Peptides against a protein of PDB entry 3JWR. Designs and how they scored, part 299

Target 1, 323 residues: chain A of PDB entry 3JWR
Amino acid sequence: TRELQSLAAAVVPSAQTLKITDFSFSDFELSDLETALCTIRMFTDLNLVQNFQMKHEVLCRWILSVKKNYRKNVAYHNWRHAFNTAQCMFAALKAGKIQNKLTDLEILALLIAALSHDLDHRGVNNSYIQRSEHPLAQLYCHSIMEHHHFDQCLMILNSPGNQILSGLSIEEYKTTLKIIKQAILATDLALYIKRRGEFFELIRKNQFNLEDPHQKELFLAMLMTACDLSAITKPWPIQQRIAELVATEFFDQGDRERKELNIEPTDLMNREKKNKIPSMQVGFIDAICLQLYEALTHVSEDCFPLLDGCRKNRQKWQALAEQ
Target 2, 298 residues: chain A of PDB entry 3JWR as posed
Amino acid sequence: TRELQSLAAAVVPSAQTLKITDFSFSDFELSDLETALCTIRMFTDLNLVQNFQMKHEVLCRWILSVKKNYRKNVAYHNWRHAFNTAQCMFAALKAGKIQNKLTDLEILALLIAALSHDLDHRGVNNSYIQRSEHPLAQLYCHSIMEHHHFDQCLMILNSPGNQILSGLSIEEYKTTLKIIKQAILATDLALYIKRRGEFFELIRKNQFNLEDPHQKELFLAMLMTACDLSAITKPWPIQQRIAELVATEFWEQGDQVGFIDFVCTQLYEALTHVSEDCFPLLDGCRKNRQKWQALAEQ

## One batch from the design tools (peptide; made by RFdiffusion4, then SolubleMPNN)

Design b2_p23_7_s2 (from b2_p23_7, 12 letters changed)
Fold by OpenDDE base, seed 1:
Formats: sequence, structure tokens, C-alpha cells
Structure b2_p23_7_s2 (fold): chain B 323 residues (1-323), chain A 23 residues (1-23)
Amino acid sequence: as target 1 above (323 residues)
Amino acid sequence: SAKIEAEREAIAAFIQPEVDALP
């Protein structure tokens, strides 16, 4: 395609020029081509291209394939969300210095997982899929969409000309796929809620050790969630705009719940309850986000900008909730 | 079930990998 030709021929700017090491990064001003260039830079600067002998054309094709398999008619869970998740992962690895704590295979898996974690998202949550008796709900017992996202990821990785993992040994390949699967599944917020207590307790007791394989897996899961939710950490103007996209998608689901399922949506999904968004955001930050970014900052102090951003946005949302 | 198989086929058909050759 013209897009592939343009991407493959383009000079890839530095991470500094692209500002992809910044926790305050915004994609709003970027073209789709520029997001793909940023993605190439992430792979390159993490030494993944060199260490795993990725062909440039294959990487370009894979990136475009991933991008094409996000739906454009979904307000939030689209390519831009996946790209921002990956950018936060990159920033956490580089600026947050988490790169030094992980293996190259773990880094490779996390970056692929971040880009792929919402592939073919339908703009509805697992609860909707279950209640609508969608065929996907019969394929998977839990984390329905996350299993689907992983399946999509695997299909793309195995597609001709998209095999960015072809330079890996059989054992490295298996390990990488295992980590990708675990990382994508970890983006199910229900699993986060289930597992986070163990992580926080390890941190609280100063018993957290990344040399322990179980604790490593747990950390990777928490890191994925931290990147997936990273919109909450962004500068306030960016946070507000992303919150509007999330609200749009949730309201679209609520409208479908009324129309297709004949149910009253929850306040979160109810267009008529938009005035509750500020208070709901405060509740979300307190219940889900703050402890995660506190714990992440404990693992790596250089991740503090994520925590600071989350705290600042809590104050902004609280101020709006009090009006 | 037939619905599950149809969904699998639909999923497979939805995947649009970039396959064009570079010049």
C-alpha cells in the first residue's frame, strides 16, 4: 500500500524529537503516519530491532497491520488508545528506568502486548458481551475480550510478512508469546482487582523481588494496567479530552444496552448522567489508580510523574465535582 | 456451535494484515 511505502521510506525521528519518552506525551497532534513512526522508534530505542533481528519492512507491515485491526468507529478503544498505552510503556521503560529491571524478551512482549491489547475492540465491555449472549462469550469463560485481543494479536504475528518474531529461537518465541498473553489478559480490570492486593502487600512489606518468577509476572501485569490507565495521569487538558472519548464510548454502550438489551444502563454508561462524570472520576482514581501508581513509584521512583499526574487530575476532578 | 464457528470465520475475515510488497 501507499501507506506501507510511505512508512518504510520515511526517516524515523529521534525519541527526543517525537517526545515519546515524556510521561506528558499527547498523540492529538500526530498523524497516523507519525504514530507509526513513533512505534518504530520505540522498537528501535529498546534495542528490539537489533537484538531480535527484525527486518524494517516486516516491522512496518506489522505496525500497520495492528493499526488496521483497530476499529475507527470506536470512540476510545482504537489505535490511538493502543498507541498511547505503548507510549506510556516506552516512557516507563526509558524515563521510568524499568528497562533495567526486565529482560529483552519481557520488554519485547510488553511492547507488543501494549500495542495489541485491545485489537478489534467493539466499543463494549465484557459485561455487555455476556449479557448480549455474543458468540465470544461462549468461547471464553473469563476476560472474554482480552482473550479475543490475544487471539487477534497471535493471528497478526503469524500472518505472512508480519512475523516480527521470526528472529527468535523456538524457546524465546514460546516465552514471548506466554508473556504477551499474560500481559494482554492482565488488562482485564477484573483481574487487576483480583491480583493487586498481593502486589501491594509485597510492596508494603518490602518483600517485593523481581527475581522471583511469580512476582515478576505480577509486576508485568501491574505495569500493563498502569500503562493502560495512563490517560488518568496526563496533563489536565489531555485528561479531559480523553475522558470525553471514554464517556462517548460508554454512552454509546449504554444506548445499545437500552436499545438491544432493553435495560437501563449504569450511571457510568448513562448519557443522562454526564454530570456525575467528575465524581465518578474521583471514585475511579481513589479505588483503582492511586495505589497502583504509588506502588509503581515504589518499584521505580522515576515513575513519579505518573503518580503526580494522577494526583493532580484527582484534584481537578474533585473541584469539578464540588461545583 | 454454528454461531461460534460463524464468529470465528467473521473474526478471521476481519483481520486485515498489511501484505503488500514493498518496492
Scores: peptide ipSAE 0.199, ipTM 0.786, DockQ to the pose 0.017
Fold by OpenDDE base, seed 2:
Structure b2_p23_7_s2 (fold): chain B 323 residues (1-323), chain A 23 residues (1-23)
Amino acid sequence: as target 1 above (323 residues)
Amino acid sequence: SAKIEAEREAIAAFIQPEVDALP
């Protein structure tokens, strides 16, 4: 395609020029082409292209395929969300120095997972899928959408001309896919809530050890969640804009719940309760976000900007909630 | 504690249906 030709022929700017190592990064001013260029830079600067012998054209095609498999009519869970998740992962790996704690296969898997974790998202949560008796709800008992996202990820990875993992050995390939699956499934916040207590306790007791395979898996899950939720850490103007996108998508679901399911939506998804957004954001930060970024900062102090951003945004939301 | 209660309420508001669906 013309798009592929343009991307493959383009000079990829440095990470410094693209500012993709910054935790404060914003994609708002970037074209789709520029987001793809940023993604190429992430793979290159993490040495993934070199270490796994990726062909440039194949990587370009894969990126465009991933982007194409996000829906344009979904307000928040679209390519830009996936791209921002991956950018946060890149920043955490580089600026947060987590790269030094992980294997190349883990890094490869995490970056692919971050970009792929919401593929073909429909703008509704698992609860809606279950309650609407969608066919996907018959395939999976839990984490319905996350299983679907992984299936989409696997489909793309195996598609002709998109096989960025072709340079891996059979064992490396199996390991990578396992980690990708675990990472995508970990983005189900229900699983996060179920597992986070173990992680926080290990950190609190100073017993956390990345050499333990179970603890490594747990850490990768927590890191994925930290990147997935990273919008909450962004500078206030960015945070506000993203919060509006989230609210739009949630309200769209709530409207559908009323119309299609004849149910009253929860406050979070109720358009009529828009005035509760600030207080709900405070609750979200306190219940879900703060402890995660605190724990992540204990693993790597260079991740502090995420925690600091989260704290600052909590203050901003609290101030709005008090008006 | 008040913190635990607030956390429970927030979890209920955001993801309880998802949590309840887990095995």
Scores: peptide ipSAE 0.149, ipTM 0.822, DockQ to the pose 0.409
Fold by OpenDDE base, seed 4:
Structure b2_p23_7_s2 (fold): chain B 323 residues (1-323), chain A 23 residues (1-23)
Amino acid sequence: as target 1 above (323 residues)
Amino acid sequence: SAKIEAEREAIAAFIQPEVDALP
């Protein structure tokens, strides 16, 4: 395609020029082409292209295929969300110095997973999919969308001309796919809630050890969630804009819940409760986000900007909630 | 504040059914 030709022929700017190592990164000013260029830079600077012998054209095609399989009519869970998740992962690996704690296969898997974790998202949560008796709810009992996202990821990875993993051995390929699957499934917030207690307890007791395979897996899951939720850590102007996108998508679901399911939506998804957004954001930060970024910062102190951003946004939302 | 605590509890309550549905 013309898009592929343009991307493949383009000079990829440095990570410094693209500012993709910054935790404060924003994609708002970037074109779709620039987001693809940023993604190439992430793979390159993590040495994934070289170490796994990726063909440039294949990588370009894969990126464009991933982007194409996100819906444009979804307010938040679109390509830009996936791209921002991947950028946060890149920043955590580089600026947060987590790269030195992981294998190349784990890094490869996490980056692919971050970009792929919401493929074909429909702008509704698993509860809605289940309650609406969607065909996907017949295939999977839990983490319905995350299983679907992984299936889409696997489909793309195996598509002709998109096989960025073709340079891997059979064992490396199996390992990578396992980690990708685990990482995508970990973005189910329900799984996060179920598992986070173990992680926090290990941190609290100073027993956390990345040399333990189970703890490594747990850490990768927590890191994925930290990147997936990273909008809450962004500078206040960015945070406000993203919160509007999230609210839009949630209200769209709430409207559908009223219309299609004849139920009153929860306050989080109720357009009539828009005035509660500031207090709900504080509640979300306290219930879900703060402990995660505290724990992540404990593992790597260089991840502090994520925690600091989360705390600053909590203060801003709290101030609005008190008005 | 009581308001913030209530919102935190509401968020937890919203997610809990999905957590409980996990094997």
Scores: peptide ipSAE 0.341, ipTM 0.892, DockQ to the pose 0.832
Fold by OpenDDE base, seed 3:
Structure b2_p23_7_s2 (fold): chain B 323 residues (1-323), chain A 23 residues (1-23)
Amino acid sequence: as target 1 above (323 residues)
Amino acid sequence: SAKIEAEREAIAAFIQPEVDALP
């Protein structure tokens, strides 16, 4: 395609030029081409292209395929969300110095997972999928959409001309897919809530050890969530704009819940409760986000900007809630 | 406690764990 030719022929700017190492990064001013260039740079600077012998054209095609398999009519859970998740992962690995704590296969898996974790997202949560009796709800008992996202990820990885993992041994391939699956499934916040207590306790007791395979898996899950939720850490103008996108998508779901399911939506998804957004954001930060970024900062102090951003945004939302 | 209840409410609002049928 013309798009592929343009991408494959383009000079990829440095990570410094693209600012993709910054936790404060924003994609709002970037074209789709620039987001793809950023993604290439992430793979390159993490040594994934070299270490796993990725062909440039194949990587370009894969990126474009991933991008294409996000829906354009979804307000938040689209390519830009996946891209921002991956960028946060990249920043955490580089600026947050987590790269040195992980294997190349883990890094490869995390980056692929971050980009792929919401593939073909419908703009509705698992609850809606279940309540609407969607066919996917018959296939999976829990984490319905996350299983679907992984299936889409696997489909793309196995598609002709998109096989970025072709340079891996069979064992490396299996390991990578296992980690990708675990990482994508970990983005189900229900699983996060179930597992986070173990992580926080290990940190609190100073018993956290990445050499333990179980703790490694747990950490990768927590890191995925931290990147997935990273919008909450962004500078206030960025946070506010992203929150509007999230609200738009949630309200669209709420509207569909009324229309299609004949149910009253929760406050979070109720367009009529827009005035509760600030207080709900404070609640979300307190219940879900703060402890995670605190724990992550204990693993790597260089991740502090995520925690600091979260705290600052809590203050901003609290101030709005008091108005 | 009130804090635990508020956390549960917030979690329920965002996650709805009952519908995810986690093992």
Scores: peptide ipSAE 0.043, ipTM 0.749, DockQ to the pose 0.380

Design b2_p23_7_s3 (from b2_p23_7, 11 letters changed)
Fold by OpenDDE base, seed 4:
Structure b2_p23_7_s3 (fold): chain B 323 residues (1-323), chain A 23 residues (1-23)
Amino acid sequence: as target 1 above (323 residues)
Amino acid sequence: SAAIEAARAAIAEAIQPLVDALP
C-alpha cells in the first residue's frame, strides 16, 4: 500500500528526537505516520529488530496492520491508547531501567502485547459484552475482550507479510506467545485486583525475586497494568485531556446501557453525574494506581516519574473535587 | 494481617463497580 511504502522508506528519527524515552510523552501532536515511526524506533532501540532478525518491511506492515485493527470510532480505546501503552513500556524499559531485569523475549513479548492489548476494542467493557449477550460472550467466560484482543494479535502475527516473529526458534516463538497472552490477559483490571496483593506483599516483605518464574510472570502482569493505566501519571494538561476521552467513552457506554439494556448506568458511566469525575478520579488513584506505581518504583527507582505524576494528578483531582 | 486483607477485600468490593466499569 501507499502507506506501507511511505513508512518503509521514511527515515526513523532518534528516540531523543521523538521523546519516546520520556515518561511525560504525549502523542497529541503526532500524526499516524509519526506514531508508526515511533513504534519502529521502540523495536530498534530495544534491539528487537537485530536480535530477532526482523525485516524492516515486515515490521512496518505489522505495525500498520495492528493500527488498522483498532477502531476509529472509539473515543479512548483506539490506536493512540495502545501506542501510549507501548511508549510507557518503552520508557519503563529504557529510562526506568527495567530492560536490564528482563530477557529479550520478555521485552519482545511486552512490546507486542502493549501495542496489541486492546485490538478491535469496541468502546465497551466486559460487563457490557456479557450483558448484551454478544457472540464473544459465548466464546469466553472471563476476560472476554482480552481473549479477543489476544486472538486478534495472534491472527495478525500469523498473517502473510506480518510475521515479525519468523526469526525465532520454535521454543522462542512458543515462549513469546505465552508471555504475550499472559500480558494481554493481565490488562483485565479484575485480574489485576486479584493478583496485586501477592505482588505488594512480596515487595513489602523484601521477598521479591525476578529469578522466580512465578514472580517474574506476576511482575510482567503488574508492569503491563502500570503501562495501560499510565495516562494517570502524565503531566496534568495531558491527564485532563485523556480523562475527557475516557469519560466520553464511558458516557457513550452508559447511554447504550440505558437504550439497549434498559439499565441505569453506574456513576462512572452516567453523563448526568459528570460533576463526580474529580472525586471518582481520586478514588481510582487511591484504590488502583498509587500502590502499583509505589511497588514498581520499589522494583526500579528510575520509574519514580510515574509515581510522582500519579501523586501530582491526585492532588489536582482532589482540588477539583473540593470546589 | 487479617485486617489488611479485610481492608483489601472491602476496597475490592467497593471498587468492583469501578473495575467492572473499567474496560
Scores: peptide ipSAE 0.023, ipTM 0.592, DockQ to the pose 0.101
Fold by OpenDDE base, seed 1:
Structure b2_p23_7_s3 (fold): chain B 323 residues (1-323), chain A 23 residues (1-23)
Amino acid sequence: as target 1 above (323 residues)
Amino acid sequence: SAAIEAARAAIAEAIQPLVDALP
């Protein structure tokens, strides 16, 4: 395609030029091509292209395939969300120095997972999928969408000309897919809530050890969630804009819940309850985000900008909730 | 302050819907 030719022939700017190591990164001013260039840079600077012998054209095609399999008519859960999740992962690995704590296969898996974790998202949550009796709800009992996202990820990875993992051994391939699956499934916040207590307790007791395979898996799950939720850490103008996108998607779901399911939406998804957004954001930060970024910062102090951003945004949302 | 506390309580009660709704 013309898009593939343009991407494959383009000079990929440095990570510094692209600012993709910054926790404060924003994609708002980037074209789709520039987001793809950023993605190539992430793979390159993490040594994934070299270590796993990725062909440039194959990587370009894979990136474009991933991007194509996000829906454009979804306000938040689109390619830009996946891209920002991956960028936060890249920043956490590089600027946050988490790269030094992980294997190349884990890094590869996390980056693929971050880019793929919401593939074919429809702008509705698992609860909607269940209540609408969607065919996907018959296939999976829990984490319905996350299983679907993984299936889409696997489909793309195995598609002709998209096989970025072709340089891996059979064992490396299996390991990578296992980690990808675990990472994508970990983006179900229900699973995060279920598992986070173990992680926080390990940190609190100073018993956290990445050499333990179970603790490693737990950490990768927490890191995925930290990147997935990273919008809450962004500079205030960026955070507000992203919160508007989230609210738009939630209200679209709420409108569909009324129309298609004949139910009253929750306040979070109720277009008439926009005035509750600031207070709900404070509650979300306190209940879900703060402890995670605190714990992550204990694992790597260089991740502090995520925690600091989250704290600053809490103050901003609180000020709005008091007006 | 009261609105924030109410929101915290609502989130605590509605964690599952929130978790289901949140990205």
Scores: peptide ipSAE 0.025, ipTM 0.693, DockQ to the pose 0.276
Fold by OpenDDE base, seed 3:
Structure b2_p23_7_s3 (fold): chain B 323 residues (1-323), chain A 23 residues (1-23)
Amino acid sequence: as target 1 above (323 residues)
Amino acid sequence: SAAIEAARAAIAEAIQPLVDALP
């Protein structure tokens, strides 16, 4: 395609020029081409292209295929969300110095997972899928969408001309897919809530050890969630704009819940309760985000900007909730 | 402790709509 030719022929700017190592990064001003260039840079600067012998054209095609398999009519859970998740992963690996704690296969898997974790997202949550009796709800009992996202990821990875993992051994490929699956499934916040207590206790007790395979898997899951939720850490103007996108998508679901399912939406998805957004954001930060970024900062102090951003945004949302 | 588990359960229940809503 013309898009592929343009991307494959383009000079990829440095990570410094693209600012993709910054935790404060915003994609709002970037074109789709620029987001693809950023993604190439992430793979290159993480040594994934070299270490796994990726062909440049295949990587370009894969990136464009991933981007194409996000829906454009979804307000938040689109390519830009996946791209921002991957950018936060890249920043956490580089600026947050987590790269040195992980294997190349783990890094490869996390980056692929971050880009792929919401593939073909429909702008509705697992509860809606279940309640609507969608065909996907017949295939999977739990983490319905995350299973679908992984299936889409696997489909793309195996598609002709998109096989970025073709340079891996069979064992490396199996390991990578296992980690990708675990990482995508970990983005189900229901699983995060179930598992986070173990992670926090290990940190609290100073018993956290990345050499333990179970603790490594747990950490990768927590890191995925930290990147997925990283919008909450962004500078306030960026945070507000992203919160508007999230609210738009949630309200669209709530409208569909009323129309299609004849149910009253929860406050989070109720357009009539827009005035509750600030207090709900404070609740979300307190219940989900703060402890995660605190724990991540204990693993690597260089991740502090995520925690600091989260704290600052909590204060901003609290001030709005008091008005 | 049972209190921490109860608090976790209460938080999980309180955020379940958020969790259900969040991808």
Scores: peptide ipSAE 0.024, ipTM 0.614, DockQ to the pose 0.103
Fold by OpenDDE base, seed 5:
Structure b2_p23_7_s3 (fold): chain B 323 residues (1-323), chain A 23 residues (1-23)
Amino acid sequence: as target 1 above (323 residues)
Amino acid sequence: SAAIEAARAAIAEAIQPLVDALP
C-alpha cells in the first residue's frame, strides 16, 4: 500500500527527538504516521529488530495492521490508547531502567502485548458483553474482551507479511506467545484486583525476587497494568483530556445500556452524573492506582515519575470534588 | 492468608462497578 511504502521509506527520528522516553509524553500532537515512526523507534532502541532479525518492511506492515485493527469510532480504546500504553512501557523499560531486569523475549512480548492489548475493542466492557449475550460471551467465561484481543493479536502475527516473529526459534516463539497472552489477559482489571495483593505482600516483606518464575510472571502482569492505566500519571492537562475520552466512552456505553438492555447505568457510565467524575477519579486512584505505582517504584526507583504524577492528579481531582 | 483474601474480596466488591466499567 502507499501507506506502507511511505512508512517503510521514512527516516525514523531518534527517541530523544520523539520524546518517547519521557513519562510525560503526549501523542495529541502526533499524526498517525508519527505514531508508527515512534513504534519503529521503540522496537529498534530495545534492540528487538536486531536481536530477532526483523525485516523493516515486515515490522512496518505489522504496525500498520495493528493500527488498522483498532476502531476509529471508539472514543478511548483505540490505537492512541494502545500506542500510549506501549510508550509508557518503553519509558518504563528505558527511563525506568526495567529493561535491565527482563529478558529480550519478555521485552519483545511486553511491547507486542502493549500495542495489541485492546485490538478490536468495541467501546464496551466485559459486563456489557455478558449482559448483552454477545457471541463472545459464549466463547469465554472470564476476561472475554482480553481473550478476543489476544485472538486478534495472534491473527495479525500469523498474517502473511506481518510475521515479525519469523526470526525466532520454535521455543522462543512459544515462550513469546505465552508471555503475550498472559500480559494481555493481565489487563483485565478484575484479574489485577485478584493478583495485586500477592505482589504488594512480596514487596512489603522484602521477598520480591524476579529470578522466581512465578514472581516474574506476576511482575509482568503488574507492569502491564501500570502502563495500561498510565493516563492517570500524565501531566494534569493531558490527564484531564484523557479522562474526558474515557468518560465519553463510558457514557456511550451507559446510553446503550439504557436503550438496548433497559438497564440503569452505574454512576460511572451515567451521563447525567458527570458531576461525580472528580470524586470517582479520586476513588479510582486510591483503590487501584496508588499502591501499584508505589510498588513499581519500589522495584525500580526510576519509575517515581509515574507515582508522582498519580499523586499530583489525585490532588487535582480532590480539589475539583470539593467544589 | 484468609485476611488478605477477605480484603481483596471487599475491595473487589466495593470497586466492582469501577472494575466492570474500566477497560
Scores: peptide ipSAE 0.024, ipTM 0.597, DockQ to the pose 0.086

